# Peptides against a protein of PDB entry 4BOS, part 11

Target 1, 163 residues: chain A of PDB entry 4BOS
Amino acid sequence: PVLTRTVVPADNSCLFTSVYYVVEGGVLNPACAPEMRRLIAQIVASDPDFYSEAILGKTNQEYCDWIKRDDTWGGAIEISILSKFYQCEICVVDTQTVRIDRFGEDAGYTKRVLLIYDGIHYDPLQRNFPDPDTPPLTIFSSNDDIVLVQALELADEARRRRQ
Target 2, 163 residues: chain A of PDB entry 4BOS as posed
Amino acid sequence: PVLTRTVVPADNSALFTSVYYVVEGGVLNPACAPEMRRLIAQIVASDPDFYSEAILGKTNQEYCDWIKRDDTWGGAIEISILSKFYQCEICVVDTQTVRIDRFGEDAGYTKRVLLIYDGIHYDPLQRNFPDPDTPPLTIFSSNDDIVLVQALELADEARRRRQ

## One batch from the design tools (peptide; aimed at target 1 N12)

Design b1_p12_8_s2 (made by RFdiffusion4, then SolubleMPNN; from b1_p12_8, 7 letters changed)
Fold by OpenDDE base, seed 5:
Structure b1_p12_8_s2 (fold): chain B 163 residues (1-163), chain A 12 residues (1-12)
Amino acid sequence: as target 1 above (163 residues)
Amino acid sequence: MRGKRTTKPIKR
């Protein structure tokens, strides 16, 4: 089994496309972003006590209007929200630092998904199998730490190619 | 050396 990267479009919505890909089992849908942006805005608007200006860096309403724009980039806040919504751990391996940031790690989820991030772009990760009849896996057990090691190796190789 | 990152940051 090999962990591989699927390159998604760099269209300002790569985070949303990447998350959708992994949580839906490997479905590439670049048109998913508008609805995912609206979903996030709806969740944020529903809990202004938790999603405060201290967390958002702007007022609750300003954030909701901002995230629904088609040219704004998602990051840690959006990943945290999507982790809670999909009830899975989202692990992001960073190719610049060769480290993994785990979102939802304290929630007790049984499943995890993986993204790769280079500072300007997100892509989804998947496990490919030798058997051509076995489809790629995008949803892993939260106990599968081998996939995290494989993600770090993938990120380290990517970093070396850029240096 | 890489310039400033332009994506919304991930958790550090």
Scores: peptide ipSAE 0.070, ipTM 0.750, DockQ to the pose 0.158
OpenDDE base, seeds 1, 2, 3, 4: peptide ipSAE 0.063, 0.067, 0.063, 0.063; ipTM 0.787, 0.749, 0.762, 0.770

Design b1_p12_8_s3 (made by RFdiffusion4, then SolubleMPNN; from b1_p12_8, 7 letters changed)
Fold by OpenDDE base, seed 4:
Structure b1_p12_8_s3 (fold): chain B 163 residues (1-163), chain A 12 residues (1-12)
Amino acid sequence: as target 1 above (163 residues)
Amino acid sequence: DRGVRSTKPIKK
């Protein structure tokens, strides 16, 4: 089994596309972004005490309007929200640092999904199998630490290619 | 600004 990257469009919504891909079992749908942005805005608006200006860098209302634009980038805030919404750990491996940031790691989720991040772009990761009749896996057990090792190896190789 | 943000966990 090999962990591989599926390159999604760099259309400012790569985070949303990537998350959708992994949580839906490998479905590439760039058109998912508008609805996911609305979901983020809805959740942010629902808890102004937590999603304060200190967290958002702008007022709650301004952030909601901002994230719903088709040209704004999602980040850690969105990943945290989506982790909670989909009830899974979202692991992001960074190719610049060869580190994995785990979102939802303390929530007790039984499943994890993986993204790869290069500082400006997100892509989903999947496990491919030698049997062509076995579809790629995007949802892993939260106990599967092998996939994290493979993600680090993938990121390290990506880093070396850029140096 | 297109909203470049870190992947670091959010902290309150």
Scores: peptide ipSAE 0.060, ipTM 0.773, DockQ to the pose 0.736
OpenDDE base, seeds 1, 2, 3, 5: peptide ipSAE 0.059, 0.057, 0.053, 0.058; ipTM 0.771, 0.769, 0.759, 0.770; seed 5 fails the geometry check

Design b1_p12_8_s4 (made by RFdiffusion4, then SolubleMPNN; from b1_p12_8, 7 letters changed)
Fold by OpenDDE base, seed 1:
Structure b1_p12_8_s4 (fold): chain B 163 residues (1-163), chain A 12 residues (1-12)
Amino acid sequence: as target 1 above (163 residues)
Amino acid sequence: DRGVGSTKPIKK
């Protein structure tokens, strides 16, 4: 089995598309972003004490309006929220640093999904199997540390290609 | 404050 990336559109919503892809088992749906943005806004709005200006960098209401724009980029805040919503670790491997940032790692989730990040763009990762009739896997056991090693290898190779 | 074009996945 090999870990590969599926390139999603660079349309300002790559994070949402990528997360949707992996949590839904490999469904590419670039049109998923608006609803996911609304979901983020809903969750943020539901807890203004936690999602404070200190966390958001702007008022709760302003952030909700901001993230619902179709041209604003999601980041760590969104990943954290989506991790909680989907009840899984979201592991982001960075090709610039060859490091993995794990979101939800302390929540005790049994599942993890993986994204690859190049400094501006997110793509989903999947495990392909030798049998072409076996569909790729996007949801991994949180005990599967091999996939993390593979992600690091993938990122390292990507970094090498850009040097 | 995170800008419009920020995708930074750095945990706070």
Scores: peptide ipSAE 0.180, ipTM 0.805, DockQ to the pose 0.365
OpenDDE base, seeds 2, 3, 4, 5: peptide ipSAE 0.054, 0.155, 0.064, 0.066; ipTM 0.756, 0.793, 0.751, 0.756; seed 5 fails the geometry check

## One batch from the design tools (peptide; aimed at target 1 A10 D70 W73)

Design b1_p13_1 (made by RFdiffusion4)
Pose (drawn by RFdiffusion4):
Structure b1_p13_1 (pose): chain A 163 residues (1-163), chain P 13 residues (1-13)
Amino acid sequence: as target 2 above (163 residues)
Amino acid sequence: LPPLDEEARREDL
């Protein structure tokens, strides 16, 4: 089986669309983004002690309004939040310098999902099978460290191809 | 939705 990127629209909501794709087992639905952003705002507004002005670069309310727009880009704050909400590890494979940032690293989730990130775009990763009957898988066991190795190699290859 | 402005995104980063 081969680790594969599926290209989602680069419409400023790719982070949310990509996360949704992998946690839902391979469903591409761009319309999920507004609701996922509202979910983020709900969680950010619920903990102003943690989501402080220093962390957000603005007021808690300003951040909530900002993230609810259809043109702002999700990042580490959003990913950390979505990892907990979905109760899975979200592994972002960064093809800029070829590394993996593992959200939910120490929460003991049983599940793991992967996104590939080039500094501008997010796309989901999935495992494809050469058997006509076996659909792609997007959710992997936390014990499954080999998929992380395959993703690092895909990151190397993706970096070479992009250059 | 409008497409991603990659240059604006690079400036943001």

Design b1_p13_1_s1 (made by RFdiffusion4, then SolubleMPNN; from b1_p13_1, 4 letters changed)
Fold by OpenDDE base, seed 2:
Structure b1_p13_1_s1 (fold): chain B 163 residues (1-163), chain A 13 residues (1-13)
Amino acid sequence: as target 1 above (163 residues)
Amino acid sequence: RPPLDEEARRAAA
């Protein structure tokens, strides 16, 4: 089995597209971003005590309006929210640093998904199988540390290709 | 906004 990257459109919503892809089992839907953004905004709005101005860098209402724009970038806050919403660990391998940032790692989730990030763009990762009748896997066991090693290798290769 | 800013990561952790 090989871990591979599915390149999604390099628009301002690549994070949402990538997350949607992996949590839905490999469904590429570049038009999913508006609903994903609204989902984030809804969750944030539902808990103004936790999602405070200190966390958001702006008022709860301002953040909700901001994240629903089609040209604003999702980041760590959004990944954390989506991790909690989908009840899975979201692992982001960074090609610039060749390290993995794990979101939801302390929540005790049994599943993990993987994204690859280059500083300006997110893509989803998937495991391909030699059997053509076996669809790619995007949801892994949280105990599958081999996939993390494979992700690091993939990131290292990507880094070397740019240097 | 950087997608993986450290402040956001720490705040959301």
Scores: peptide ipSAE 0.046, ipTM 0.754, DockQ to the pose 0.073
OpenDDE base, seeds 1, 3, 4, 5: peptide ipSAE 0.044, 0.042, 0.042, 0.040; ipTM 0.739, 0.743, 0.741, 0.727; seed 1 fails the geometry check

Design b1_p13_1_s2 (made by RFdiffusion4, then SolubleMPNN; from b1_p13_1, 5 letters changed; failed a check: too like the target's own chain)
Amino acid sequence: RAPLDEEARRRLR

Design b1_p13_1_s3 (made by RFdiffusion4, then SolubleMPNN; from b1_p13_1, 4 letters changed)
Fold by OpenDDE base, seed 4:
Structure b1_p13_1_s3 (fold): chain B 163 residues (1-163), chain A 13 residues (1-13)
Amino acid sequence: as target 1 above (163 residues)
Amino acid sequence: RPPLDEEARRAAR
């Protein structure tokens, strides 16, 4: 089995597309972003005490309006929210630092999904199997440390290519 | 670019 990257469109919504891809088992749907943005806004609006201006960098309402725009980029806040929503650990491997940021790691989720990030773009990761009849896997056990090693190897190779 | 700095990670978790 090998961990591979599926390149999704760089249309300002790559984070949402990538998350949707992995949590839905490998479904590429670039049109998923508007609804996911609304979901984020709904969750942010529901807890103004936590999602304060200090965290958001703007008022709760302003952030909700901002994230619902089709050209704004999600980040750690969105990943954290989506991790909680989908009840899975979201692991983001950064090709610039060759490090994995794990969102939801302290929540006790049994499943994890993986994204690869290069500083300006997110893509989903999947495990491909030798048997062509076995579909790629995007949802892993949170105990699967091999996939994290493979993600780091993938990121390290990507970094070497760009250096 | 999408924010993924350490401060943002800490705040969002």
Scores: peptide ipSAE 0.047, ipTM 0.765, DockQ to the pose 0.071
OpenDDE base, seeds 1, 2, 3, 5: peptide ipSAE 0.044, 0.044, 0.042, 0.044; ipTM 0.751, 0.757, 0.743, 0.749; seed 5 fails the geometry check

Design b1_p13_1_s4 (made by RFdiffusion4, then SolubleMPNN; from b1_p13_1, 8 letters changed)
Fold by OpenDDE base, seed 1:
Parts: sequence; structure tokens; C-alpha cells
Structure b1_p13_1_s4 (fold): chain B 163 residues (1-163), chain A 13 residues (1-13)
Amino acid sequence: as target 1 above (163 residues)
Amino acid sequence: RPPADVEALLAAR
């Protein structure tokens, strides 16, 4: 089995598209972002004590309005929220640093999904199987550390290509 | 765009 990258559109919503892809088992839907943005806003709004100005960098209400725009960028806050919402660990491999940032790693989830990030763009990762009739896998066991190694290898290769 | 800075997010908690 080989870990591969599916390039999603660079349309300001690549994070949402990528997360949707992996948590839905490999469904590419670039139109998923508006609903996911609303989900983020709903969760943020529901807990103003936790999602304070200190965390958000703006008022709770301002953040909710901001993230719902179609041209704003999601980040760690969104990944953290989506990890909790989908009840899975979200692992982001960074091609610039060749490291993996794990969201939800202490939550006891049994599943993990993987994204690749280059400092600007997010893409989803999937495992391809030798049998062409076997569909790619996007949801892994949280105990599957082999996939993390493969993700690091993929990121390192990407970094080498860029330089 | 902002990176997946989990350390910063955790530190804010």
C-alpha cells in the first residue's frame, strides 16, 4: 500500500475540502466549504467562554462572521474543532518542516485522518492498494503509525522537489 | 494562511 496525495482546488477552502475528503472516505466535494464554515461558526458561537478573544484574535461574533466568508482561511482552530466534531485525530504533515502536527491526539479517538500542508495549501492523503478495484482508504486506525511514517516520507520528498 | 500550530492552540487553553 502507498500513501498518496489528492490535489484539491486552491480556492481559499482547501482545508475544508481536504478534511471533508478524508472524513467522508474519499469524497471530493469542493462545494462542502460553506456548510463546514457554518459548522465552525456554530461551535465557536456556542462556547464564548472557551473561544474568547484571546484565542480567536477577535470577538467571538466577529470570528463567526469572518470564518463564514468564502475567502477566509481556516487554520488550527478549525482543525481542532473538526477533529472533535468528527471524533477523529487529524494529522497534518508539513512539507516545510517535515513534521506532523496531531490534533485530537489525547482524546482517545480510534480513528485518524491525514492532511498534507505546504504553508499555504492543504491536501488530503489516502492509502492506495495494489488491487485497482480496492478503493483508497482515508480513515486509519489511531494505532497505525506506519501511515505517519509514510506521510513524513511523502512530505520530505515534496520538500526535496521544491528545493 | 495560518499553519496547523497545535502548540499555539494548546498554549491558549
Scores: peptide ipSAE 0.045, ipTM 0.745, DockQ to the pose 0.060
OpenDDE base, seeds 2, 3, 4, 5: peptide ipSAE 0.043, 0.042, 0.037, 0.044; ipTM 0.741, 0.736, 0.735, 0.745

Design b1_p13_2 (made by RFdiffusion4)
Pose (drawn by RFdiffusion4):
Structure b1_p13_2 (pose): chain A 163 residues (1-163), chain P 13 residues (1-13)
Amino acid sequence: as target 2 above (163 residues)
Amino acid sequence: LEAARAEHDATRE
C-alpha cells in the first residue's frame, strides 16, 4: 500500500476540509468549513484564560470573529482544538523542512490521522490499496508508527518534486 | 505569500 495525497480545493479553508476528510474516513466536503470554524470559535471563547491575548495576538472575541471568516487560514491553535474534539492524533507532515508535528501527542488517543503541509496548503493523506475492493484508509492506529515513517519519506519526495 | 493568497481567494470566489 502507498501513502497518497488527495488534493482538496485551496479556498482558504483547506485545513478544515483536510481534517474533516481524514477524521470522517475519506469524505471530501468543502461545505464543512464554516461549521468547523464556528466550533473553533465556540471552544476559543470558552477558555479565555488559556486563549489569552498573548497567544492569539488579539482579543479572544477578535480571534473568534476572525476564525469564523471564510478567508482566514487555520493553524496550530485550530489543529490542537480539532485533535481533542475528534479525539485523535493529528499528524501534520511539514514538507518545508521535512518534519512531523504530532497534535495529541500525549493524550493517549487510539487513532491517528495525517495531513501534508507545504507552508501554504493543507491536503489530507490516505493509504491506498492495490486491491480493487479495498477503499483507502485515512484513520490509523496510534501503534502504527510505520505510517509516520512513510509520511516522512513522502515529505522528502514531495519536497524534491516541488523544487 | 501574496500570490498564494490571491490564488486562494480566486479559488474561493

Design b1_p13_2_s1 (made by RFdiffusion4, then SolubleMPNN; from b1_p13_2, 6 letters changed)
Fold by OpenDDE base, seed 1:
Structure b1_p13_2_s1 (fold): chain B 163 residues (1-163), chain A 13 residues (1-13)
Amino acid sequence: as target 1 above (163 residues)
Amino acid sequence: LEAARERALAVRR
């Protein structure tokens, strides 16, 4: 078993495409972004007390309008929201720092998914199996620390290639 | 995640 990266389009919506890919078990759908953006906007709009201007960097309404644009980038806020929505840890391995940021790590989720991030682009990660008839795995146990090690190895290799 | 898909469908506008 090996952890591999699936390159998704760099179309400003790579975060949403990547999250959709891993939570749906390995389905690449670049057209998922508009609805993903609307989902986030709806969640933010539903709780203006929690999703305050202090957290969003803009008013609740301004954020909702902004995130629904097709050219705005998702980040930590969106990942946090999606982690809560899908009830899983979202682990992002950064190729620039070779570190993993874990979103939802304190929520007690039993599942985790993995993304790889290079500072400007997100891609999903999957575990491939030797048996060609066994589909790749994108949803892991939150106790599976081996996949985190493999993600770090993948990120380290990516960093070395850029040096 | 089947439960997540159900939630996603319910939230869709």
Scores: peptide ipSAE 0.023, ipTM 0.625, DockQ to the pose 0.029
OpenDDE base, seeds 2, 3, 4, 5: peptide ipSAE 0.022, 0.020, 0.021, 0.022; ipTM 0.631, 0.627, 0.644, 0.613

Design b1_p13_2_s2 (made by RFdiffusion4, then SolubleMPNN; from b1_p13_2, 7 letters changed)
Fold by OpenDDE base, seed 1:
Structure b1_p13_2_s2 (fold): chain B 163 residues (1-163), chain A 13 residues (1-13)
Amino acid sequence: as target 1 above (163 residues)
Amino acid sequence: MEAARELALAVRR
């Protein structure tokens, strides 16, 4: 088995497309972003005490309006929210630093998904199998440390290509 | 709690 990258469109919504891809088992749907943005806004709006201006960098209402725009970029806040919503660890491997940032790692989730990030773009990661009739795997056990090693290998290779 | 680096996983404008 090999971990591979699926390149999604660089349309300002790559984070949402990538998360949707991995949590839905490998479904590429660039049109999923508006609904995911609304989902995040709904969650944020539902808990203004937790999602305060101190956390969001803007008022709760301003954030909700902002994140629902089609041209605003998701980041750590959105990943944290989506991790909690989908009840899975979201691991982001960074090709610039060759490190993995793990969201939801202390929540006790049994599943993890992986994204690759280059500083401006997110893509989903999947495990491919030798049997072409076996579909790629996007949802891993939170105990699967091999997939994290493979993700770091992908990031290191990507970094070398840019040097 | 999120690390400072994790909070920077985006270049927001």
Scores: peptide ipSAE 0.046, ipTM 0.750, DockQ to the pose 0.056
OpenDDE base, seeds 2, 3, 4, 5: peptide ipSAE 0.045, 0.044, 0.025, 0.018; ipTM 0.754, 0.726, 0.668, 0.476

Design b1_p13_2_s3 (made by RFdiffusion4, then SolubleMPNN; from b1_p13_2, 4 letters changed)
Fold by OpenDDE base, seed 5:
Structure b1_p13_2_s3 (fold): chain B 163 residues (1-163), chain A 13 residues (1-13)
Amino acid sequence: as target 1 above (163 residues)
Amino acid sequence: LEAARALARAVRE
């Protein structure tokens, strides 16, 4: 089995498209972002005690208005929220540093999904199988550390190609 | 956590 990258559009909503792709089992839907932005804003607005200005870098209301714009980029805050919503660990491999940041690792989820990040763009990762009749896998066991090694190898190769 | 937020800031720039 080989871990591969699916390139999604660089339209300011690549994080949302990438997360949707992996949690839905490999469905590419670039139009999913508006609803996901609204979902995040709704969750943030519902818990102002946790999602404080210290966490958001702006007031709760300002963040909600900001994230719902079609040209603002998602990051760690949004990944954390989506991890909780979809009840899975979200692992982000960074091609600039060749490291993995794990979101939701302490929540006890049984499933994990993987994204690849290059500093300005997110893409989803999937496992392809030798049998062409077996569809790619995007949702892995949280005990599958082999996929993390494969993700690091993929990121390292990407980094070398840019140097 | 700090590294994760650093990634987020890079995206938002």
Scores: peptide ipSAE 0.038, ipTM 0.714, DockQ to the pose 0.070
OpenDDE base, seeds 1, 2, 3, 4: peptide ipSAE 0.038, 0.037, 0.036, 0.038; ipTM 0.722, 0.718, 0.705, 0.713

Design b1_p13_2_s4 (made by RFdiffusion4, then SolubleMPNN; from b1_p13_2, 6 letters changed)
Fold by OpenDDE base, seed 4:
Structure b1_p13_2_s4 (fold): chain B 163 residues (1-163), chain A 13 residues (1-13)
Amino acid sequence: as target 1 above (163 residues)
Amino acid sequence: LEEAREFARAVRE
């Protein structure tokens, strides 16, 4: 089995497309972003005590209006929210630093999904199997440390290609 | 909290 990436469109919503891809088991849907943005806004609006201006960098309402725009980029805040919503650890491997940022690692989730980030773009990661009849795997056990090693190797190779 | 916010800003830049 090999860990690979699926390149999604660079349309300002690559994070949402990538998350949707992995949590839905490998479904590529570039049109998913508007609904996911509204989902995030709804979650943020429902808990203004937690999602404070200190976290958001703007008022709760301003953030909700901002994230629902089709040209605003998602980041760590949105990943954290999506991790909580989908009840899974979201691991982001950075090709610039060859480091993995783990979101939801302290929540006790049994599942993890993986994204690869190059500083301006997110892509989903999946495990491909030798058997062509076995579909790629996008949801892993939170105990699967091998996939994290493979993600680091993939990111390291990507970094070397750019340098 | 602050670390997450800083990371979020960096990701959006």
Scores: peptide ipSAE 0.023, ipTM 0.629, DockQ to the pose 0.058
OpenDDE base, seeds 1, 2, 3, 5: peptide ipSAE 0.023, 0.022, 0.021, 0.022; ipTM 0.640, 0.638, 0.626, 0.638

Design b1_p13_3 (made by RFdiffusion4)
Pose (drawn by RFdiffusion4):
Structure b1_p13_3 (pose): chain A 163 residues (1-163), chain P 13 residues (1-13)
Amino acid sequence: as target 2 above (163 residues)
Amino acid sequence: SPLTTDEKVALHT
């Protein structure tokens, strides 16, 4: 089986669309983004002690309004929140310098999902099978460290191809 | 409609 990127629209919400795609087992639905952003705002507003002005670069309320827009880009704050909400590890494979940032690293989730990130775009990763009957898988066991190795290599290859 | 990611990157470049 081969680790594969599926290209989602680069409409400013790719982070949310990619996360949704992998946690729902391979469903592409761009319309999920407004609701996922509202979920983020709900969680950020619920903990102003943690989501402070220093962390957000603005007020808690300003951040909530900002993230609810259809043109702002999700990042580490959003990913950390989505990892907990979905109770899975979200592994972002960064093709800029070829590394993996593992959200939910120490929460002991049983599940793991992967996104590929080039500094501008987010797309989901999935495992494709050469058998006509076996659909792609987007959720992997936390014990499954080999998929992380395959993703690192895909990151190397993706970096070479992009250059 | 707002600029897409690719349109923003093109303008930045």

Design b1_p13_3_s1 (made by RFdiffusion4, then SolubleMPNN; from b1_p13_3, 6 letters changed)
Fold by OpenDDE base, seed 5:
Structure b1_p13_3_s1 (fold): chain B 163 residues (1-163), chain A 13 residues (1-13)
Amino acid sequence: as target 1 above (163 residues)
Amino acid sequence: APLTADERAALAA
């Protein structure tokens, strides 16, 4: 089995497209972002004490209006929210640092999904199998440490290609 | 709170 990258459009919504891809088992839907942005805004609006101005960098209401724009970028806050919503660990491997940032790691989720990040773009990762009739896997056991090693190898190779 | 505004910006894309 080989861990591979599926390149999604380099638009302002690559994070949302990538998350949707992995949590839905490999469904590419570049039009999923508006609904996901609204979902995040709804969650943020529901708890202004937790999602404070100190965390958001703007008022709760301003953030909700901001994230719903089609040209604003998601980041760690949005990943954390989506991890909790989908009840899975979201692991982001960074090709610049060759490290993995794990979101939801202390929540006790049984499943994890993986994204690859290069500093300005997110793509989803999937495991391909030798049998062509076996579809790629995007949702892994949270005990599967092999996939994390494979993700680091993939990121390291990507880094070397840029050096 | 799990993240700060700076941590949010660190993985922006």
Scores: peptide ipSAE 0.028, ipTM 0.671, DockQ to the pose 0.048
OpenDDE base, seeds 1, 2, 3, 4: peptide ipSAE 0.027, 0.026, 0.025, 0.027; ipTM 0.677, 0.671, 0.665, 0.679

Design b1_p13_3_s2 (made by RFdiffusion4, then SolubleMPNN; from b1_p13_3, 6 letters changed)
Fold by OpenDDE base, seed 3:
Structure b1_p13_3_s2 (fold): chain B 163 residues (1-163), chain A 13 residues (1-13)
Amino acid sequence: as target 1 above (163 residues)
Amino acid sequence: APLTADEVAALAA
């Protein structure tokens, strides 16, 4: 089995597209972003005590309006929210640092999904199997350390290609 | 500025 990258559109919503792809088992839907943004806004609006101005860098209402714009970028806050919403660990491998940030790692989730990040753009990762009739896997066991190693290898290769 | 992964994790702890 090989871990591979599926390139999603390099638009402002690549994070949402990538997350949707992996949590839905490999469904590429670039049109998912508006609803994903609204989902985030709804969750943030539902808990203004936790999602405070100190955390958001703006008022709760301002953030909700901001994240629903189609030209704003998601980040760690959004990943954390989506991890909790989908009840899975979201692992992001960075091609610039060759490190993995694990969101939701202490929540006790049994499943993990993987994204690759180059400092600007997010893409989803999937495991391809030797049997062509076996569809790629995007949802892994949270105990699957091999997939993390493969993600690091993929990131390291990407970094080397830029050198 | 948006929170880093570590900062978000710390807040969730």
Scores: peptide ipSAE 0.026, ipTM 0.649, DockQ to the pose 0.038
OpenDDE base, seeds 1, 2, 4, 5: peptide ipSAE 0.023, 0.024, 0.023, 0.025; ipTM 0.646, 0.648, 0.652, 0.644

Design b1_p13_3_s3 (made by RFdiffusion4, then SolubleMPNN; from b1_p13_3, 5 letters changed)
Fold by OpenDDE base, seed 2:
Structure b1_p13_3_s3 (fold): chain B 163 residues (1-163), chain A 13 residues (1-13)
Amino acid sequence: as target 1 above (163 residues)
Amino acid sequence: APLTTDERVAAAA
């Protein structure tokens, strides 16, 4: 088994496309972004006490309007929200630093998904199997530390390619 | 830790 990345479009919604891909078991659908944005806005709007201006950097309403734009970039706050919504740990390996940020690691989720990030773009990661009849895996056990090692290796390779 | 936050807004296509 080998960990690979699926390159998704760099259309300002790569985070949402990537998350959708991994949580849905490997479904590439760039058209999912508007609904993903609305989902996040709905969650934020539903809890203005938690999603305060201090967390959002803007008012709750301003954030909701902002994230629903088709050209705004998602980041850590959106990943955190999606982690909670999908009840899974979202691990992001950074190709610039060869480090992993784990979102939802303290929530006790049994599942984890992985993204690869280069500072301006997100892609989803999947495990490919030697048996061609076995579909790629995108949802891993939160105890699967081997996949994290493989993600770091993948990120290191990507970093070397840019040097 | 990696910086995963991005608040950029792309120019209209």
Scores: peptide ipSAE 0.047, ipTM 0.713, DockQ to the pose 0.066
OpenDDE base, seeds 1, 3, 4, 5: peptide ipSAE 0.046, 0.040, 0.033, 0.045; ipTM 0.722, 0.705, 0.711, 0.721; seed 3 fails the geometry check

Design b1_p13_3_s4 (made by RFdiffusion4, then SolubleMPNN; from b1_p13_3, 6 letters changed)
Fold by OpenDDE base, seed 5:
Structure b1_p13_3_s4 (fold): chain B 163 residues (1-163), chain A 13 residues (1-13)
Amino acid sequence: as target 1 above (163 residues)
Amino acid sequence: APLTADEVAALLA
């Protein structure tokens, strides 16, 4: 399909690299993770009543110290926080289930970005255009249902390659 | 088990 995958390094920070790529319009920066980890920690630390131990699975302070480590993995909580911070829907297509999890879908955002997830690794998705002078698109309208279909097709193809 | 997207969204709503 026109929607394609950009493979980012398979390190502990692939989620952060992938999110940064799509929200910045296609900028690959493998060194972005430390600052993004600090951003999340700052947001969490700013509201210990909301970001409670019940949500975090750790005390607020323990989570902040944990997420700032260079060897800890981001997940659904971090995606939700980043969706709110960047004011966009983050759609994650899973190649194991061929399903899309939508973060921020009820927030009324006008834009969405897409990631592909295989159970352990995140990569960003982008739409390529026939005109070579037109750069790939990473930020889509929240009304663009075609991109979701294309993401499912991409995930299904990835699953078939593993079968 | 890890939280689902909907579960996290509900918690952070």
Scores: peptide ipSAE 0.026, ipTM 0.650, DockQ to the pose 0.036
OpenDDE base, seeds 1, 2, 3, 4: peptide ipSAE 0.023, 0.025, 0.023, 0.023; ipTM 0.640, 0.667, 0.648, 0.650

